# Peptides against a protein of PDB entry 5OOQ: the designs that were tried, part 57

Target 1, 227 residues: chain A of PDB entry 5OOQ
Amino acid sequence: YREDVRQVVTHPANALSFLQPGRLVEISVNGKDNYGWGAVVDFAKRINKRNPSAVYTDHESYIVNVVVNTMYIDSPVNLLKPFNPTLPEGIRPAEEGEKSICAVIPITLDSIKSIGNLRLYMPKDIRASGQKETVGKSLREVNRRFPDGIPVLDPVKNMKIEDEDFLKLMKKIDVLNTKLSSNPLTNSMRLEELYGKYSRKHDLHEDMKQLKRKISESQAVIQLDDL

## One batch from the design tools (peptide; made by RFdiffusion4, then SolubleMPNN)

Design b2_p14_3_s4 (from b2_p14_3, 4 letters changed)
Fold by OpenDDE base, seed 2:
Structure b2_p14_3_s4 (fold): chain B 227 residues (1-227), chain A 14 residues (1-14)
Amino acid sequence: as target 1 above (227 residues)
Amino acid sequence: KLGTYEEDYEPIPP
């Protein structure tokens, strides 16, 4: 169920309007490299110049640049290419006992585990010396202030996802959380069906046009100006 | 404007 919710939340039609500079996002690259919470720098539509006919999945069709403070210190960060989500070999988060550094990494929407209900103040030039480290300090401060975890955007209350199939999914999750006795396997099959219905109903192209309008709208975000 | 960035698929040198 969590994955099905994640797929809906991270879909371009829903996520992009919340990927403002400084937005906190929880990052997991390729399902294995957990960078923890990072801060959005910017995002762009993925375009392949060499293969203009390349078709990306919805979740791979945008690149999000994020500041992380958990990059392994000996990672070949100099090989990182802006807006290239194919990370060089050796780019990984620091393990326990290893030193970490701040880095800007390009990720796909599929690498977003969750979207936080917080925004950091972002430097104008994040690539200037010391600026990413400033954001890294702010990220540490956020983690200190929220020891029980960073608040996640509510898909319904905050993101205003009003799709009927999604709402049904959320209701089912709530019922399952309250009723420990329901068979998890039967519920997973039903969620896949609901997500399938959701994806078929959404015309991504039209949704993107609407999204461009909404991106300019100030959404209710907790700003941490004092970080 | 959503920035459009073209992926320079330069092969990562092995």
Scores: peptide ipSAE 0.027, ipTM 0.578, DockQ to the pose 0.018; fails the geometry check
Fold by OpenDDE base, seed 1:
Structure b2_p14_3_s4 (fold): chain B 227 residues (1-227), chain A 14 residues (1-14)
Amino acid sequence: as target 1 above (227 residues)
Amino acid sequence: KLGTYEEDYEPIPP
């Protein structure tokens, strides 16, 4: 269900009005290259000058330019073409232990994993020397302020997505989340009752904590599979 | 400076 929500949220009819300069977006290119949270520079309708009759999917029909601060330092950033979402070979995020630089990359809407409820004040000329690095510093500061994750736009409250099927989907997700949150309590109570009978012989407090953790982890996995 | 959608920004049509 999370992918279904993402498809609706990142559809041009919904996403474009929230892709203002400085909007934070979580970026995953080709399902492999996770750049983390970047900042929107601008967007444009995708036009193929060589093939004007080219038909793109809705999610590929726009190019979004984003500043990322996680580009691998040895990536051939000089080969990046404005408004070309087909990234050159070697353009990738830095891995653990690698140095990163700031870069502007063109992405499609399909490469947006999440749209943040935060917006940076962007420099007027992002291409000027040092401006990308300024945005990069701001991105680091945002990540510092939100260690548990950047707030995501609420599709209903913020984005005002009023599609009936989408609302039904969201309600279903809420019900599932409620059930998943309530089940640990029910299971923990049963576990406490069960272990209360055995607590006379063994320090079951640690075992109960471990079991609660395992249940929470298992539910998190189920939640990922069911949403 | 950071702004939130709810406090600082409204949707702007493309």
Scores: peptide ipSAE 0.028, ipTM 0.581, DockQ to the pose 0.341
Fold by OpenDDE base, seed 5:
Structure b2_p14_3_s4 (fold): chain B 227 residues (1-227), chain A 14 residues (1-14)
Amino acid sequence: as target 1 above (227 residues)
Amino acid sequence: KLGTYEEDYEPIPP
């Protein structure tokens, strides 16, 4: 039931304050294209200029720009549009035996598998020549130093999520994960209900204002220089 | 769906 946890963790009300430049995030686009761990460049609220009244789901309402070092070398990266999370055909991670390159890709929050408790130092201009490759080298170094995986932010201890519905959700997830529940299906349905209650408490516009205040307070547990 | 960023996007402070 990792998906239920992921839904809460990647909700804008929780995730955005931890998407500072250099934050490591694990990326899976459309549940199929696994890019591994990338580094956050920035994020923006998703706006449709052609349809200003467009309503996005919570997890599709923001675009996160991330540096990945696993882009297939022959991917049409020149067709990538800034702040367009609808990736062109052929944009994919390198498979085994294929060469990869560094790229900046726009993703939605729904494409985040995990948020790491590490941050990289990011170049001032990531689009300048050679800067993506520098970040790519740093990502390789981090992966080398953490062979058992990059540490993930603890939703309670690190992210300080104290919402009652969230805590109830987490408790239910823990019960399910430990197989202490006599009725997994009923509990799974209850998790969706609890997530729904949590999500409905948050207005994305108000959340952004609150998050802006908390961004400065939110720090990574470990920085690259502490490695 | 094409996404755009807000005009006057303020970078997140480090």
Scores: peptide ipSAE 0.017, ipTM 0.568, DockQ to the pose 0.037
Fold by OpenDDE base, seed 3:
Structure b2_p14_3_s4 (fold): chain B 227 residues (1-227), chain A 14 residues (1-14)
Amino acid sequence: as target 1 above (227 residues)
Amino acid sequence: KLGTYEEDYEPIPP
């Protein structure tokens, strides 16, 4: 059920208006490589220049560039291709006892575990020498200030997701959390159906202009001026 | 410093 909520939250119709520069996001690539909390640099619609007719899934249709401070030091970061979410072999987070560095990685929306209710001030040129490390220091400071975890955006209160099918999904999750006795399979199938209905209502062709307007209107950010 | 950018974020066109 958490996955079903994640799918709705990370859908382009909902997520993109909250992916402003400096937005904190929790990153897991391919469900395996957990980079922890990173900071959004920018995002772009995924276009295949070699095959313009390529159709991506909703969650793979955008590329988000993020700064992480957990990249394994010996990862081949020089092989990273801008706007290519297919990461080279050896690109991974540092394990326990390994040294980490700051890196900018391209990810898909599907690699976002959660969207934080915080934004960092970002350098104008994140690719300039030392700028990634500055963001990395800020990320460490945030983690120090929030030992119990970074505040996550509330899908309803903050993200203003008012879709009827999503609200029904949330209500069902609440009921299921209280009633663990129902057949998990039946409930999962119904949640998938609700997500499917939601996804079909949102055309990814929603004019970039409407998205820009929603981005400007989305001020649901906790500012920590002391950071 | 954590803050909100007041600047309109435009998605970089591919």
Scores: peptide ipSAE 0.025, ipTM 0.593, DockQ to the pose 0.115; fails the geometry check

Design b2_p14_4_s1
Fold by OpenDDE base, seed 2:
Structure b2_p14_4_s1 (fold): chain B 227 residues (1-227), chain A 14 residues (1-14)
Amino acid sequence: as target 1 above (227 residues)
Amino acid sequence: SLSLEGFELLPPVE
């Protein structure tokens, strides 16, 4: 059921409004390369200039640029292409005992494991010398402050996902005390219906994207130090 | 509309 929740949460109709600069996201590329928590720089709709007719799934239709502080030091980061989520061979997180560096990597929505309920103040120019390292230090500080895990956005309370089928899913998870290992909805018609609803919502979301972002940025913020 | 109830910020660490 956790994967079902992730699919809903990371759908463009729901996720994009929460991918402001500095938003913390937990990153897993290709389901194997875990970079841990990173900070969003920006995002853009995925465009294939060489193949304008390319069709992407909803979860692959946007590119999110994120700062991570767990990049393996010997990774060929110079080969990273802006807004290209197909990472070069050798780009990977550092393993235990290996040294890591900060890097900006382009990922798809499908590479987001969780969206945190925290934002960092981001440098104006993240690509300037030393700026990504500053963000990296902030990420370490956040991890220090939350040894039991960074708070995740509540899909219902924070993200206001009110779909009935989703609410039923959340209720089932709660009843089972989050010990569910199966994802029965992934093979159900209900999931297809749910995704269909989000697809329609996404179209409307894109039309109102700028307005929603403005509203989000104007909302009250609680500093971490005030907790 | 969008709600960010519980939104938290951490300033950059020098």
Scores: peptide ipSAE 0.036, ipTM 0.658, DockQ to the pose 0.396
Fold by OpenDDE base, seed 5:
Structure b2_p14_4_s1 (fold): chain B 227 residues (1-227), chain A 14 residues (1-14)
Amino acid sequence: as target 1 above (227 residues)
Amino acid sequence: SLSLEGFELLPPVE
C-alpha cells in the first residue's frame, strides 16, 4: 500500500506542482541508492534527442534535478550528464564511514520516495562554485531541526488529491495500520483506474505549460518590437 | 499536520 500511495503522489499530475526550486524530496535511485533528502533545482520533460519518438512511462517522463549532500566523495560526478537520469556506474551515496560531497543529480519521478512540506531558498546559479555546498549546509540544518524526520506533504490535505479511489486507498491503509491482522488487498485494478484519471490531468498540465510558453513568447516579441 | 501554505522557506546557511 505504501508503494501504491507513492505511485499516486509521484505521478506527474500530482507531483509536478510541488517540485518548485528548493522543495525537499527524499531520493531513492533504482530502489537501492538512498540519498536521503535533497533539494529540487528544477525539472523538465524528458526528451530523448537520439530517439524523439521514445515513449516513457508517466513516472519516467520527467527529469528532476536535485541537490544531494550524500554523494560518495569518490563518485565519478564528472561523468554525470545533464538531463540523463541513467547515472554512471559508481554514482552512489556514501556509506557509513565514507565521506560525502554535494552534487546535482538528475532523477526521475520514480526515484522520489517522498515530497517534503519544506522549501529552501535556492541560489540563482546552483552550478556556480560553492553554491551546491551552500545548499548542502542548508540540508544539514534542516535535518538537525527535524530529528524525527522532515514533514511530508499530506496527499489529501496538502496536495489536494481528491480522487475517490485514492481516498479509499488511504482509508484502507489507516485501517490496516490499526489492524495488524488485515491482509493488504492489492488494489491493482483501482490503481490502474487512478492512473487513467491522472494521465488526463497530466495532459491538462502540459497544455497549460505550453500555453504559458506561448504567452511568454508573444510578450517577448512585443518587447522586441517596442525596443 | 503542517499546512501546505505554511511550508517553511529556509535561507541558505552560510
Scores: peptide ipSAE 0.034, ipTM 0.709, DockQ to the pose 0.253
Fold by OpenDDE base, seed 1:
Structure b2_p14_4_s1 (fold): chain B 227 residues (1-227), chain A 14 residues (1-14)
Amino acid sequence: as target 1 above (227 residues)
Amino acid sequence: SLSLEGFELLPPVE
């Protein structure tokens, strides 16, 4: 059920409005390469210039560039291509005892494990010398401040996902967590329907989300100016 | 009091 929630949360119709520059996201690539919490640089719709007719799943249809501070130092980071989520061989997080460096990696929405309720101030030019490392220091500081974990966006309270089927799913999870033997909502079919609803609304929501993003960005900027 | 109402913006660590 946690994966089901993740699928809903990371769907473009829900996630993109919360992927502002500096947004913290927890990153897991290919289900095995855990980079931990990174910071969003930007995102763009995935475009295949070689195959313009390529059809991607909703969760693979956008590329998110994120700064991570856990890249293995000997990873071939020079082979990373912006907006290409197919990572070169050898690109991986540092293991225990290995040294890590900061890197900007392109990921799909499917590689987002969770979206944090925190946003870092991001450098204007992340590609400039030393800027990734600055973000890396900020990430370390955040982890220090939140030893019990970075707060995750509440899908309902924060992300305002108010779909009835999703709310039912959330209630079911809450009941399961309390070990109350509530009837498992056999709603695997409802999740597909839920995803279908998001997919169909995505185009309309993309326009609305672009507007919401602009509003959110403007509010974030206003909050920055008031600080 | 970290008002977690909305986005908490953390300044870069110098």
Scores: peptide ipSAE 0.030, ipTM 0.686, DockQ to the pose 0.258; fails the geometry check
Fold by OpenDDE base, seed 3:
Structure b2_p14_4_s1 (fold): chain B 227 residues (1-227), chain A 14 residues (1-14)
Amino acid sequence: as target 1 above (227 residues)
Amino acid sequence: SLSLEGFELLPPVE
């Protein structure tokens, strides 16, 4: 059920409006490389210059650039290519006892484990010397302030996912959490049909993408002034 | 303060 929720939450129709610069996201690449919480730099629709007719799944159709502070120090970060989610060999998080550095990595929506209810104020030029390290310090401070974990966006209350099938899924999860019975609804819910409903919302989001981003950035500026 | 209606902005740590 958690994976089903993740699939819905990370669908472009739902996730993109919450991937503003500075948004905290929990990152797991290929289901094994856990970078922990990082900060969104930007995102763009995935374009294959070699094959413009390439069709990607919804969860692979966008690339999100994120700052992480858990990159293994000896990773070949110089080989990273912006907006290329196929990471070079050796790009990995630091293990216990290893030193880490800050890096900007491109990921797909499928690599987002959760979306946090927090945003960092991001430097204007993250590629400038020392800027990603500043974000890294902020990430450490956030982790210090939230020892029990960074608060995750509520899909219903915060993300306003009001699809009836999704709400039914959430109710079932609540019931199961109470009963401690795991009966996977993965086969019971037609996720494909649910995604079909999101397709129209996705199209609208693409049309309003620039406007929503501007509004979000303006709100961030206002909040900074209020702080 | 965590608002249920929005996100919280944290300033960069200097």
Scores: peptide ipSAE 0.029, ipTM 0.678, DockQ to the pose 0.294

Design b2_p14_4_s2
Fold by OpenDDE base, seed 1:
Structure b2_p14_4_s2 (fold): chain B 227 residues (1-227), chain A 14 residues (1-14)
Amino acid sequence: as target 1 above (227 residues)
Amino acid sequence: SLSLEGFTLLPPVE
């Protein structure tokens, strides 16, 4: 059920509007490489120049660039390519006792474990020298301030996901401890219906363009207020 | 909106 919620939350129709620069996201790549909380740099629709006809799942159709501060120091970060979510061999988080560095990694929406209800102030040019480390310091500070965990966006209250089937799913999760008998397959079918609804209601291309404009405008406003 | 040093708590998107 938690995975079902994650699938809905990380669907482009729901997630993209919350992936502003500086948004905190919890990152797990390939279900095994946990980078912890990172900060969103930007996102773009996934384009395969070699195979323009490539069709990606909804959760793999966008690439999110995120700053992490948990990259293993000896990872071949020089081989990272922006907007290429296929990470080179050896790219992994630091294990216990290993040193870590800051890095910008491209991930898919499927690699987002949770979306935080916090947004960092991001440097204007994250690729400039020392800027990733600044974000890394901010991430450490956030973790220090929230020892019990970074607050996660509430799918209903914060993200305004009001789909009836999703609300039913959430109610079931609240009762999960007592009703283990709910058929996961039935829920999966409902999720597919939910995805269908999201896909039909939202032209993801158009939504992305509008969202990018809104993000740009919001950044401009923030910059103006800082001036 | 709650603004803290280095980060902000964003209100729900309407």
Scores: peptide ipSAE 0.112, ipTM 0.789, DockQ to the pose 0.094
Fold by OpenDDE base, seed 4:
Structure b2_p14_4_s2 (fold): chain B 227 residues (1-227), chain A 14 residues (1-14)
Amino acid sequence: as target 1 above (227 residues)
Amino acid sequence: SLSLEGFTLLPPVE
């Protein structure tokens, strides 16, 4: 069920408005390369110039550039191509005992494990010397301040995902977590059907602009020092 | 997971 929630949360209709610069996201590429928490630089619609007719899934239809501080030091980061989420061979997080560096990597929404309820102030030019390292230091500080884990956006309270089927899913998860003997909501809508609702509902390009404005205007700003 | 209202800002750590 966690994966089910992740699929909904990371759907463009829900995720994009929360992928502001500096937003913390937990990154797992291809389900195997765990980079931990990184910071969003920006995102863009995925465009295949070589094959304009290419159709991507919703979760692969956007590229998110993120700063990570866990890149293996000997990874061929110079081979990283902007707007290409297909990472070169050798691009991987550092393993235990290996040194890591900061890097900006392009990922898909499908590589987002969690969206944090924290945002870093981002440098104006992340490509400038030392800027990604500054972000890296901030990431380390965040991890230090949250030893039990970085707070994750609540899909309902924070992201305002109010879809009835999603709410039913969340209720089901809550029941399971409380170990209630009731088999709640065995008839939960299949994920494919739920995703279909999101896909049909939104012209993502226009909705994104509107949602970003709404969120910026309506959400309270919480300072980390006040938490 | 811990849920917060709104979003939390953290300035870059020098």
Scores: peptide ipSAE 0.040, ipTM 0.670, DockQ to the pose 0.300
Fold by OpenDDE base, seed 2:
Structure b2_p14_4_s2 (fold): chain B 227 residues (1-227), chain A 14 residues (1-14)
Amino acid sequence: as target 1 above (227 residues)
Amino acid sequence: SLSLEGFTLLPPVE
């Protein structure tokens, strides 16, 4: 069920309006490399110049650049290619006992585990010397302030996902958490229907992207000190 | 999870 929710939340039609600079996102690359919480720099539609006819899935159709502070120090970060989500061999998070560094990595929407309800003030030029490290310090501070976990954006209350099937899914999850009543097969079938709906909306999303972004940015800003 | 309207901002840690 968590994966089903993640698929809906990270769909371009829902996620892109919440990927403003500084947005915290929890990152897992290829389901193996957990970088923890990072900060969004920017995003762009994935374009394959070598193969313009390349068709990507919805969750792989955008590249999100994120700052992470958990990159293994000996990772070949110099081999990172902008807007290429296929990471070079050796690019990985630091394991326990290993030293880490800050890095900007390109990821797909499919690599987003969660979208946080927090944003950092981002430097104007993240590529300038020392700026990534500044963001890294901020990330450490956030983790310190939220030892039980960074608040996750609520799909219904915050993201305003109002799809009836999704709401039913959420209700079922709540029931399962309380009563352990699982109907995973039924929910999976409904998810396919949801994907079909979102796929159609995605075509319109790019046209409405600017409007949705403006709406999201106009939302009330709450300082962490007010929490 | 903490329910917030909008988003919470943190200044850069200097």
Scores: peptide ipSAE 0.032, ipTM 0.673, DockQ to the pose 0.316
Fold by OpenDDE base, seed 5:
Structure b2_p14_4_s2 (fold): chain B 227 residues (1-227), chain A 14 residues (1-14)
Amino acid sequence: as target 1 above (227 residues)
Amino acid sequence: SLSLEGFTLLPPVE
């Protein structure tokens, strides 16, 4: 059920509006590499230049760039490609006793374990010398201030996910946390229905983004004509 | 809004 909630929360229709620069997110890549809490730099729709017709799942359709402070020091960070969420071999978090460094890594929405209810002030140019380390210090400070864990966005109260089936899912989870008696199959069917609704919402979001781009392009043309 | 040094609790962006 936690995974079901995660799937809903990290769906583009819900997550993207909360992935502002500096938003804290808990990162787990490929279900094995836990980087802990990182800070969002930006996100973009995933585009395959080699195969423009490539269709990605909703959770793989966006790339989120995040600053992490848990990268293993000897990881081949120079091999990172800014728009490639498929991380090179050897890119991993530091284990116990290993030294870590700050890095910006591209991840998919599927690599987000949780979205925090905190946002850091981000440097304007995160790629500038020393800026990642500054964010890394901030992340350490946040972890120090929240020893019991960074507060997570409430899907209902904060994210305003008001879908009735989702609310029922949340109630079931609450009940299960107390009783462990809900039928997983029933929940899976409801989740599929929810995904259908979120897909429609995502389409609207993309339409809005395209509209904003068109407006920006139109303004740029006007500025060029005024020159 | 709890302002931590360099941190803001931002309301949900509608």
Scores: peptide ipSAE 0.035, ipTM 0.741, DockQ to the pose 0.086

